# Designs tried in a protein design run: peptides against a protein of PDB entry 3H8D. Part 195

Target 1, 122 residues: chain A of PDB entry 3H8D
Amino acid sequence: DMKRQQRFFRIPFIRPADQYKDPQNKKKGWWYAHFDGPWIARQMELHPDKPPILLVAGKDDMEMCELNLEETGLTRKRGAEILPRQFEEIWERCGGIQYLQSAIESRQARPTYATAMLQNLL

## One batch from the design tools (peptide; made by RFdiffusion4, then SolubleMPNN)

Design b2_p27_5_s3 (from b2_p27_5, 9 letters changed)
Fold by OpenDDE base, seed 3:
Parts: C-alpha cells; structure tokens; sequence
Structure b2_p27_5_s3 (fold): chain B 122 residues (1-122), chain C 122 residues (1-122), chain A 27 residues (1-27)
C-alpha cells in the first residue's frame, strides 16, 4: 500500500466576493492537496484573512475533497502539480506535523502514506 | 496494511414509525458493518420494506458510518460482533460482489481489505 | 484524456466554490 503514487497539488484561489473586483482588490489564498494514490490524504488551505486550515483523512473527511484524483482534473491542470517538498514545507510551517500526530494519537487519522511516514519519523 | 484486523458487526433496527408499536407490529431490519482496522470498509442495510442497501468506502462515505470503530461502541455491544462469513453470506446474496466490483472499476472504491480481497479473487 | 480532464476541472472549480468557498484564480 505504501507503493501508491504520492502526488501533490496547489490551486490559488480568491473569495467569491472578490471575483468581480479589480485584480488589486482580490485577496489570494492557496488550496493544497496531498493525494495518496487516488485518494486525498492531507488538505491544507492558506487564507488571506484567517489562520491556515489543516485537514487529514479520517479526521476531517467531511471538510476535505471527497473527489478521487481523477475526478478533480488536477492531473491535467497545467501548473497545479507541485513537488512533495513544496507541500511539506508549508505543511510543516503551519504545524502540520503536530496536527497529524494528534490525529494519529486520538485514533482519528485514517491510515495513509502521511501517517505511515510520520510514524516512521517519530 | 492487509494485516489490519477485520471485524464485522450486525445491529437490528426497527423503523422509527414502529418504535412505539407492539412487538409483533415492529418490522425488524439489520445494519451490517465491516471494519478494516478502525475504519469501516463496507456497510449493508437489510430493510423490511425496501431492497437491501449496499455501501462501500470511498463511494458511499456520506451514507456510511463516519465513526471509527472505537467511537461506535460496537466492540462493547454484546452480541453485535459476528463472524466474517455471517457478513459475507449476506453481502454475496445481496449482490455485494458486483456492487464492490463496479465501485472498483469506476475508481470510486477507496482501497480496503474488501477491495484487495476482491481483486485477488477475480 | 485532456478533454475528460477539462470537463472534470470545470466540475472541480464549481466544487471548490460551493464546498470550500474558493474561486480558482489565475494572476
């Protein structure tokens, strides 16, 4: 199972209310996804006006992308795919290791590549 | 990952409308769950007044038990746990193999013990 | 195919807007 392909994606976004404003008045955020095979393992959101949101499979499924990787079209969106380190750097900076660790300890995290890697790291 | 403990459970239920009727007027249904480690992999519902409902992880998550195994209390519910074959016999009779197979082929089924076993069987 | 991907992406954009209140944006 740990041989599933790990793919990472990033999408810049604006708020719906900013959609029709001038470019300088659009506050940009970032949506991040880590897919462990066809299924999302971690999701992260950087917002222009509130703290980062960290989400992990099993704990936060109702707030995460419920589409499989193929359904998202992310693999065909030019510029959406990022390197693992481009995700991990932001994840770590936002306290993702502690968040995932807590989700594991509370038995809320669904086993994924991310949980496996963390359990090997610690 | 295939070394996760497989546990199966069955809970009888009655329709809300029958809750306050005499026992002989309560039509009993059955709720079935297959847990692959702490997470549900398959869910099945036998109703007294409509066709069986089959659900598989990844495809039907929004209709399935969202609690991890510990949160359900099923392991502490006397008589709730059943043998694997007691689940599989009903699953097969209800067309579960075809349902799960279709979910796999359409890439809707989240990888579980059930999907792995089916992929080995076929 | 790219056609399938484009169709999926359009649905995904709508999905992001409705579920996450995010509108995909290109600078």
Amino acid sequence: as target 1 above (122 residues)
Amino acid sequence: as target 1 above (122 residues)
Amino acid sequence: SEEEGEENWKRFEEYLETKFKMVPYEE
Scores: peptide ipSAE 0.275, ipTM 0.529, DockQ to the pose 0.589
Fold by OpenDDE base, seed 1:
Structure b2_p27_5_s3 (fold): chain B 122 residues (1-122), chain C 122 residues (1-122), chain A 27 residues (1-27)
Amino acid sequence: as target 1 above (122 residues)
Amino acid sequence: as target 1 above (122 residues)
Amino acid sequence: SEEEGEENWKRFEEYLETKFKMVPYEE
């Protein structure tokens, strides 16, 4: 839906167990989110010690951010918003295309901008 | 066309007459571009001493950047690429919606991602 | 508002820690 703005965000994180360690001992990960209008369409997590986590709306709702975009405060967090390609590049590297495609084929994915774009591309 | 990547860029400029003045006397303007795939769809210029200039493909081709995206080198210029909203916010403030709408109505605008989005919004 | 945004962000940080076991980090 072209009336909904697509916005992408990234925040670095550390594990709760690392928060009081010296900087060199804090293993950094990255949390990514794609918001289709006010609601999340895709979520992606790069962890320092486990495989990437890919999540898509409809299939993974329980594990994804349930807050709407405004509730997150992400739009006001300096440096959090990223370019679409900055999200997509990582998404592609992590197998996101195949993951979302599989979710569509299995009827698990909720229709979003992401599903529409993928279906348009294929 | 969902197969074409939409990319937005901004570069500062100073007036030729100011190029040899002290920094405090250099009035900075901003050049904005929206590329629909390899070709420019919209161009916008914020000048320090005159009204904003708005340009749309089809209508203003003679005044717009004629280089394709790769030829411009913008993708390789650090800090040049901006978020869609960073372009759109200024575009809206400058009356870009009305400008593009008028170009569509007068059959002057070449169909682009921008025209499609506007027609979808209205 | 910006103030509301900051308040929302603080809540979001707590949310991230609770739900995702992530602590937002700035170097």
Scores: peptide ipSAE 0.280, ipTM 0.590, DockQ to the pose 0.763
Fold by OpenDDE base, seed 4:
Structure b2_p27_5_s3 (fold): chain B 122 residues (1-122), chain C 122 residues (1-122), chain A 27 residues (1-27)
Amino acid sequence: as target 1 above (122 residues)
Amino acid sequence: as target 1 above (122 residues)
Amino acid sequence: SEEEGEENWKRFEEYLETKFKMVPYEE
């Protein structure tokens, strides 16, 4: 249920092709995840050279992290965990509310904390 | 050049939502790759519930495997490597020839073994 | 355990690179 712990994570990344470039030549992106209990509810990717990617559970399962939270090791990665608002601010700015809303309306979203909160707001 | 070893690989995948279902309830997809030497030339994905995804180097770099062949570990994965025809048969059936041809014509494809072979055929 | 977590993280890094084409990066 919605009593599950809501935890948010962010990981900076570079492209594989940039791995061995000088630091100044590495274009960074950010991978974001919202875990509703052990399972991912939302994923978001800020890329250096393409539009943001927004993903919601149920609709985008094949494109989202399939590991449960414990399997990821995120909880033990220093600096990976972020505050809810740090996720939501970016999510909102990237059109995440509309994206999730559309997924709910089309019945593509699986129920999560995120769907519940949005529906309560509407 | 085109003397590079052409190697083809296939790995099954399941949707994250199916991970913990009984085997009979897991809908499998297939990930295919053509490596022209160390670098991927073509990628193809057969999904259980959406159209095939066809990707060619140069055009679809951001969506394709960015690991070189050695980094993937595919050569060490038993059963992963397939015969050229096992890739090409599916590629052709999925419209890959037309897809690659279009990428060449639009100058979006980077030269690979695949582009060379197709151009020789045309 | 922390050790298990570290192992999981390493696997996760590989996972991110393979699935999402992302190499985790720290400045």
Scores: peptide ipSAE 0.267, ipTM 0.591, DockQ to the pose 0.640
Fold by OpenDDE base, seed 2:
Structure b2_p27_5_s3 (fold): chain B 122 residues (1-122), chain C 122 residues (1-122), chain A 27 residues (1-27)
Amino acid sequence: as target 1 above (122 residues)
Amino acid sequence: as target 1 above (122 residues)
Amino acid sequence: SEEEGEENWKRFEEYLETKFKMVPYEE
């Protein structure tokens, strides 16, 4: 909520199979995370050859980063931290609002800053 | 305050006298701004050959950006927006906390998110 | 819009130059 710091991160990634290919043949994806305080609230993955993956705390815990923010080292990784809007723009474009809304309505979503913000808008 | 979006920006600048010199002879400075909603709350200038300039709303209004955030076009300027900590780190290093504290104590500072945060810490 | 943003930025550049004696510069 308002008292917890909201921090957003993205890191590029490639597939293991592409690791030793020429740079032009490495298809890049992007991993995104929203941390509500020390714990992840939303995760998003943009893959080069399949649909985006959207994940929300409570519903998708097993598929999301289980490390707390400090454990990830993201705060010390140069260029990893992004602005809120840089996350939200992609989240919205990928249907994240509807995804989170559905998770809230089905009572699958754990309460987070993200759920609170969405509920305030509706 | 909490309901107003806090946004931070930095842009490089050169002195007018250096504008038409060779690149190696253009000494660069940095202009920083903290906007509390649409209006600037803090401004900071890092100069290549003189001490930093610190400015706070209320005390230094005449020396600060008088344009609202939308008028500046900063939100549409690629690379201008920075993370809060990127502003605060420099602000702290330049003595901004003490400067703002003094402005509050002398009743010169206009109430902003920045003044509220500092007052919560003390 | 992008056009509106660019127009505002140009005005801001002029403002910075006149008021603060700063010329915006990107590497």
Scores: peptide ipSAE 0.028, ipTM 0.520, DockQ to the pose 0.740; fails the geometry check

Design b2_p27_5_s4 (from b2_p27_5, 13 letters changed)
Fold by OpenDDE base, seed 3:
Parts: C-alpha cells; structure tokens; sequence
Structure b2_p27_5_s4 (fold): chain B 122 residues (1-122), chain C 122 residues (1-122), chain A 27 residues (1-27)
C-alpha cells in the first residue's frame, strides 16, 4: 500500500556479556529495520564478530522483530530513525538485493514495499 | 516511477539584506525541496518575515530550483538531507496538501510522486 | 505519550536482550 510510510531505523547494540565492560571492550553492532507502515519488512544485523544477518518478512518472521513499529518505541528514540538510503546502502553492501530476490523467487517473501520495489526494478 | 528515490532536503538561508549584519540580526529562513529522482517535485520556503511559499512542479516551475539533484550538490552537503516526514510535517502545516490538490484539480501540477501519493489518498 | 513511549522502548529493549541477545547501547 502506497499509503504506508516507509521508515527506517538503526540502533547500536552490544552483547550482554560486554554490558559492564570498559567502553573500549564493548564490541558494538548495529540493528537495522525497515518498516512498511506498522509492519517490519526487512531487518539487518551487523555484528562485530560474525557475518551480517539479513532478514526479510515472510521468510524470516521468526527471527525478525515481532513488535509493530509503535510497540518498539523507535519513532520516539532520538537518533534511531535513519534515511532510506542509509539503510539501503548497507543492505546492498551485504547482498540484500540478492537475498530478497531469492526469497521472492522461492515464494518465501511476504509482499511488502521492498518486494514491490525490487520487482519493479527487474 | 517507483524506481525513483524520494529525497528531501533543507538548507537555511539569510536574506540578502542581513548578509553583513551581526549574527543576532540575521533572520534565518529555510529552503525545503523534495526531489522525485533527479527532478524537483515540491519546494517550500519558510521566511522569517512573510508567509511560507509553497511550490509544486508543473505549476511553479519558474520559481522552483531548475537544477537537477546532482547539480545542486545537496546530496553532498552534510546535514542538508532530511527525512520525508520532516518535510511533510512542515508541508502539511503550511497547507501543502490543499495547495497540491488544487494544482492537480486545475491540471497545473506535473505528475510526480507527490501527486500520485495524494491521488492515492483521496 | 512520553510515558507510553518509554514503556514501549523498555519492551523493545527486553525483546532485544532476551530474544536477539542484544543490549541497546548509547555512547
């Protein structure tokens, strides 16, 4: 639905084990989310010590944020919201286009703004 | 075209008459732009001493930025790019919905992402 | 609404920690 806002968010995170370590010993990762209206369409996780994790709605629902956008509180977290390109740049760099395309071809992806956009490009 | 990125920008401006005044006497305005791909779709100007100016492609081409997005250099100016909602909030407050709607109804508006979105809402 | 936002954020933090093994961090 073109009426739905596409909103993107990013938050830094650390591992629970690093929670009480000195700042220099806290290894930082980044959690990314693309919300198509209230519902998550894509999620991406950059970890300090393992490969990026890419997740798309329909295929990876069990691993993705189950909270709707309002329930996350992300819209009220200063600095959490990012520009679409800030998400897409990382998404592309991590192979997100191919990942999403494969999910579409396998009929695992739930239709979202992301799937629609990709299908329009192809 | 859904393939075109929607990008929004905001830059401050000072009135020419205030150019050489003390900082406290420089009244700042704000220039806003919505680019639908390389081409401007909407422009908005907030002035410190007069009503906002709203401009939409097709109707107000002569008063709008004539440079394409890349020519403006806005994509390379730190802090210039803003979130869609940051533009839309001001647009709405300034009566932009009604302005654009009227431009569509009068057949003066050039088809853009903005016109399409509004037509989908109505 | 600020209180609601706070509650939602706390829920989200709990989700991240318990489900995703992530603790939101602010420098």
Amino acid sequence: as target 1 above (122 residues)
Amino acid sequence: as target 1 above (122 residues)
Amino acid sequence: DEEEGRKNWERFEKYLETVKNMVPYEE
Scores: peptide ipSAE 0.318, ipTM 0.595, DockQ to the pose 0.743
Fold by OpenDDE base, seed 1:
Structure b2_p27_5_s4 (fold): chain B 122 residues (1-122), chain C 122 residues (1-122), chain A 27 residues (1-27)
Amino acid sequence: as target 1 above (122 residues)
Amino acid sequence: as target 1 above (122 residues)
Amino acid sequence: DEEEGRKNWERFEKYLETVKNMVPYEE
């Protein structure tokens, strides 16, 4: 068995309402994703006007990207892929460790690379 | 215990003999390193005029970077850090899996994240 | 291939806009 590749991505976004405004009036957010092999394990959203959103596979499937990695086209989007630490640093800052831990404890989290790593750490 | 961070770096180099030649006559090579926490686990060198060089901790310590990650300044060198897959893809192409495997089997490789991952795969 | 990549990205953009209320931003 080949181990699943862990890949991380980040995409800047604006609100649809800001789409046709001048650049200075477009409030920018950031969409993050951690893919454990072809499937998303964690998703994180930094919004300019509301608290960060944290999402973990199993618990938040309905709100997470439903496309597998290849279907997203992210791997072909220049500048979209980021280093693991670039994801983890933001994840930790946003309380992601506690969020994922709670999802594991409540048996809501689907087992992923992320859950395994956290369980190894705790 | 916090898990050791795996970080990968790539630096271009030119041959000393080409140092003062015109840019078109400077054959560029690439130096790669995998750091398992503060210490190097794997090193790889792509040369324009000779076969790739593969090095693994324990076996090739005398030929590998002797500085810890912080001492290298690589984390502060813009563009030096690369994604894990950017290292692994080249490593695999150069026969790194077999090289590390042989070093493990001969009991020459120092245990690192790289050796552990390979043993999990095989 | 490139064409498949383009189609995949378009699908992803639709997901972001319709599900997440996000429009990918190109600086």
Scores: peptide ipSAE 0.325, ipTM 0.600, DockQ to the pose 0.720
Fold by OpenDDE base, seed 5:
Structure b2_p27_5_s4 (fold): chain B 122 residues (1-122), chain C 122 residues (1-122), chain A 27 residues (1-27)
Amino acid sequence: as target 1 above (122 residues)
Amino acid sequence: as target 1 above (122 residues)
Amino acid sequence: DEEEGRKNWERFEKYLETVKNMVPYEE
C-alpha cells in the first residue's frame, strides 16, 4: 500500500560493556530501521567488530524490533530520522538487495514496501 | 516507475528587494522541490507576504526549475535535502493535494511519482 | 505527548540493551 509513509531511522549505539569506559574506548555502531507505516520492514545493524546484520520482516521478526513505530519513540528523538537514501546506501552496500531478494524467493519475507520496491527494481 | 529515487530539497530565499536591507528587514521565504529521479515533479514556494505557490510538472513547467537535479547542485548543498515528510507536510497544508488532483483531472499534470502516489492515496 | 514519548523511548532503550545488546550513544 503506497499510501503508507516510509520512514527511516538511525541510532548510534555502543556495547553495554563500553558504557562506563572513557570515550576513546567506546566502539560505536549504528542501528537502522525502515518503517513501512507503523510496522518495521527492514532493520540493519552496523557493528564495529562484526559483520553487518540485515533483517527483513517476516523472515527475521524475532530478531527485529518488536515495537511499532510509535512505541519506539523514534519519531520524537531528535536526529534519529534519516533520509531514505541514507538507509538505502548502507543497505545496498551491505548486500541488502540480495538478502531481501533471497527472502522473497524463499517465501520468508512478509510483503512490505521494501519487497514491493525490490520487485519493481528487478 | 518506482525505481526512481524521490528526493526533496528546501532552500531559503529572500526577496530581491530585501537583498541589501539589514537582516531584520529581510523577509525569508522557502523554496521547495520534489525530484522524481533527475526531473522535478513538484515545486513549492512559501512567501512571507503572499500566498504559497504550488507547481506541478506538466502544468507549470515554465514556472518551475528547468534544471535537472544534477544541474541544480542541490545534492551538493549542505542542508538542502529534506525528508519527504518535511515537504509533504507543507504541501498538504498549502492545499497541494487538491492542486495536484485538479491538475490530473484537467489532464495538465505530467505523470510523476507524485501523481501516482496521489492516485493511490485517493 | 512528551511524557508518552519519553516512556516509549525508555522502552526502546530497554529493548536495545536487553535484546540487541546495544546502548544508545550520544557523542
Scores: peptide ipSAE 0.322, ipTM 0.603, DockQ to the pose 0.739
Fold by OpenDDE base, seed 4:
Structure b2_p27_5_s4 (fold): chain B 122 residues (1-122), chain C 122 residues (1-122), chain A 27 residues (1-27)
Amino acid sequence: as target 1 above (122 residues)
Amino acid sequence: as target 1 above (122 residues)
Amino acid sequence: DEEEGRKNWERFEKYLETVKNMVPYEE
């Protein structure tokens, strides 16, 4: 049901090796998630030293957050929730549309709000 | 220097989602590491519900343990250290030889005891 | 509640650390 609440989250992260370094020596990345209701639909990871990682439900389940939204605690993390466009802008720049499109065409994508919206634009 | 102490470790892990479940409901995986002196040379992860993960120094640094051996505390964790063969047996069964071989051939592997030993067998 | 939220976040952090090799960071 596309009536499910679409919620987007972003959290900064560092590498474990940088955990105890001075702030200026911590290389920061960003973890993004799109939840279609309680279930993750897309995940995106911006790393400081490697290419962005794009993940879509169905295809990449084993590499995506296995917790439902409530179980993540993200909704209670101040500053974690972001606007849809704040996710989509980065997603698009990283080639997410093409990635999701290919996942749909190969029948690897689980139907989500994201797949539905994309298919409506095609 | 191949005179560095070769030490191998194994620790069990559970999925984050199982962390607070009853013991019988925790699906256990195994995290393996080979340290060539203070530095990790190989890492291996046996998961209950997804394929094994093989990682080699140089190629997979961003996904491997970033702590040196002393920083890990593994040497102080009872039962964590294992025999070389206890690592290698699993490594071999998981296709580790081929994985490391390919990493060497593609010049992605950092020279380690593991690369040296493999090259001596080829 | 807050306690459940804390526990959930801890599980999430464990996911990031163990699966993704990430440590959540706050400046």
Scores: peptide ipSAE 0.314, ipTM 0.612, DockQ to the pose 0.575

Design b2_p27_6_s1 (from b2_p27_6, 17 letters changed)
Fold by OpenDDE base, seed 3:
Structure b2_p27_6_s1 (fold): chain B 122 residues (1-122), chain C 122 residues (1-122), chain A 27 residues (1-27)
Amino acid sequence: as target 1 above (122 residues)
Amino acid sequence: as target 1 above (122 residues)
Amino acid sequence: SEEEELERKLKEFLERFKKRLEEEEKK
């Protein structure tokens, strides 16, 4: 629903295997989140050494952030919030449309702004 | 999370098969909802002619109300809101604890206030 | 502060997730 604010966030993370290495040897991954109002709709992870991870609400809940938006503190973390297109560009390149579509078709996806947009597109 | 308001609602519904019958021949079912903040956590339906239906966020999203709480208008519908115990009493009698537990164990359940409470209990 | 606490919670979540991913990758 367009009335709910769609907000997107990105934060870097270091792989556990790299956490004790020198800074120059720590490879950054990126954690992305799409919040549809207070609740996460999509989560995405870019890794330096493996394929990206795509997660959608309803299907992948147990692997996704369980906090509502305010509980995450992301809105108060400098540099965390990104533009919608910064998220969508990555999402699309990673096959997110197909992933979410499959989740909808399998009745695994929770309805979100993302599912609504996809259903309008397809 | 205890900081999110837990609100419960109940409204009657008439079976589609009865919708064109005289009022005296329309058997009422009951639709129940638990909203964890703005988003539904549990849905439950009591039917006059079949077993109750239990639904939990994450697992049963495609069958549950897709509207956030404000979008439903339930907070503005006289007589719709019920006490927590009025919901839980029915939920428990219908086997809701086991149903939600199974959804958690199968990694189908979205984390909600309900899942948190259950995990604290078990 | 509340802000710091919430940020900490997010960090903890992410660390738990990363740990799980690494463990799965080792299998």
Scores: peptide ipSAE 0.060, ipTM 0.339, DockQ to the pose 0.228
Fold by OpenDDE base, seed 5:
Structure b2_p27_6_s1 (fold): chain B 122 residues (1-122), chain C 122 residues (1-122), chain A 27 residues (1-27)
Amino acid sequence: as target 1 above (122 residues)
Amino acid sequence: as target 1 above (122 residues)
Amino acid sequence: SEEEELERKLKEFLERFKKRLEEEEKK
């Protein structure tokens, strides 16, 4: 259903290895999520010194947030919600278009708003 | 170690049963946590229409947050951290002193800053 | 209970996330 609201979120994380280090030595990563209505469509994790992780629904469900949007509480977390372009710009820079395209072509991607939009572009 | 930093947090939650209701019908609860250094010492959940849930380390580990403070990201969530008295006032109103005392006397409570302080008062 | 189920789901998600981060740090 293309009528579902598209919402995007970003929250910082500290790497597990850094959790006991001094503040100046804790490198911050960023966790991104795209929710197509109540369910996650894309997830992205930016690491300070490692390649980004790109995840798409259907293909990467085992690694993605299993909670629906309401369960995450993200809508109630100040500063968590971001604009669509704030997500998409990073997604594109990280090769997300190609990643999602490959997931579609391999028939691994679950249909989402993201898959629909990409298929419309191609 | 009584030198551990005591930090307190509060975040809202929407009941799972309310996740699909209209905004006006989503009753907000509050999740409280007391961290004694990196590890949780007390947890409290205020519900809009049922009794509060009180949890203390050792006794209620199965129902409490298993993540250390850094893993929770609460220190990086705007508006999450509260003053000690903001936690304690609610804790006391909910019968937390008696709850923790009982956990100590039954030898179920894991020693924490909270158990130490209570034992000092009694 | 519903709350327990939510807590379980959240824990499972966070644990998977943590493990993935740890594996990335080993690379």
Scores: peptide ipSAE 0.061, ipTM 0.433, DockQ to the pose 0.170
Fold by OpenDDE base, seed 4:
Structure b2_p27_6_s1 (fold): chain B 122 residues (1-122), chain C 122 residues (1-122), chain A 27 residues (1-27)
Amino acid sequence: as target 1 above (122 residues)
Amino acid sequence: as target 1 above (122 residues)
Amino acid sequence: SEEEELERKLKEFLERFKKRLEEEEKK
């Protein structure tokens, strides 16, 4: 199980309302993903003017990336892959630890590398 | 214009509902693309239990791949590239000729290699 | 930057693809 490779990715997005504005007026959001092996374990969306969206496997499957890692093409997208710490730093600042903890305690979280690590920490 | 190279690609996908099933129970869909030079001209999605999705440049830009061919990485994906006939065979069986014809007649289609060939045929 | 634009387009593509898959699943 936990032999799976952990990989993290980040890509920016521009809100529909901003896509036709001048570059300086485009507010940039960020989409983050943690893949535990072939499947996403955590997803995070940072918006410039609204609260971050945090998602964890099991609880939020319907709102998360449903493609396996290879299908996403993220591994072939230059600049998309980030270091674990680059993900975790934002995850923590956005309240991800508490969010995942709550999902575990409510039995909504599917076991992943992320759940295991958090449970080790506690 | 029509000096552009025509290239065709196909990659599989698994439906969200099947991603956690045993391999034998995963119904496999297929994503097809026709690139007229650097930009997609036609896109097609086959599902095992639903009608195919057909898309053509101009009419369906918002639903099609918006990356140029190089950006997709498809040229570097082993097994992704297919022969023209491998695309056209499925395209025809899915009603692609009629779909594209309708797009041309309604002036929704952007001129591409595909539109030119169809108009030559008619 | 060009790289950021490409990343944005990839996300948009994936989101549209996902949405279509979900809609097909509902049928």
Scores: peptide ipSAE 0.039, ipTM 0.424, DockQ to the pose 0.107
Fold by OpenDDE base, seed 2:
Structure b2_p27_6_s1 (fold): chain B 122 residues (1-122), chain C 122 residues (1-122), chain A 27 residues (1-27)
Amino acid sequence: as target 1 above (122 residues)
Amino acid sequence: as target 1 above (122 residues)
Amino acid sequence: SEEEELERKLKEFLERFKKRLEEEEKK
């Protein structure tokens, strides 16, 4: 529904194996989230040494953030919120369009702003 | 059309009368723009000593940025692009919803993402 | 405070996320 605000966030993470290493040896990953109103619609994880992980609501609920937007505190975390394009650029580069399309076609995706936009685009 | 990317920008301006004053005497205003794809949909100007100026496409074309997004160079200007909410918060605070609504009702507003969103909201 | 509670919830989520990564690293 177009009433809902679309908000995007990014936070870094360090792998457990690297947590006690010197800063130069800590490989940084990135956790991305797209919230369609209060609920997450897409999640994306960039890893330094493995393929990116793409997740969409409905299909991947078990692996996605279970907190609603307010519960995450992300709106209050300085530097966490990013521009829509900052998310979309990475999403597209990682094959997100195809991933979401496949989830829709297999009837695994829950309807979200993202699914609606994709169906408008195709 | 939902295919078009919505992008928002903010840049400061100094009034011509203040351009040669000491920094402490230069009152800073803010110029805001909402681009619906390549074309401006809304413009907003905050002034230190007069009411905010709200402008919507169709009604206020003569007073709004006449350059398309690429021509402005705003996408290449560091720090110019802002989050949608950063624009919307000010827009709403300044009475933008009522202004745009009135422009729609008087048939002065050109259809944009902004007009579509408002009609979804009301 | 509510703010502190929200921060804790985020931390808990991230910890679960990291645990998932840890399990993947073991494989």
Scores: peptide ipSAE 0.055, ipTM 0.550, DockQ to the pose 0.413; fails the geometry check

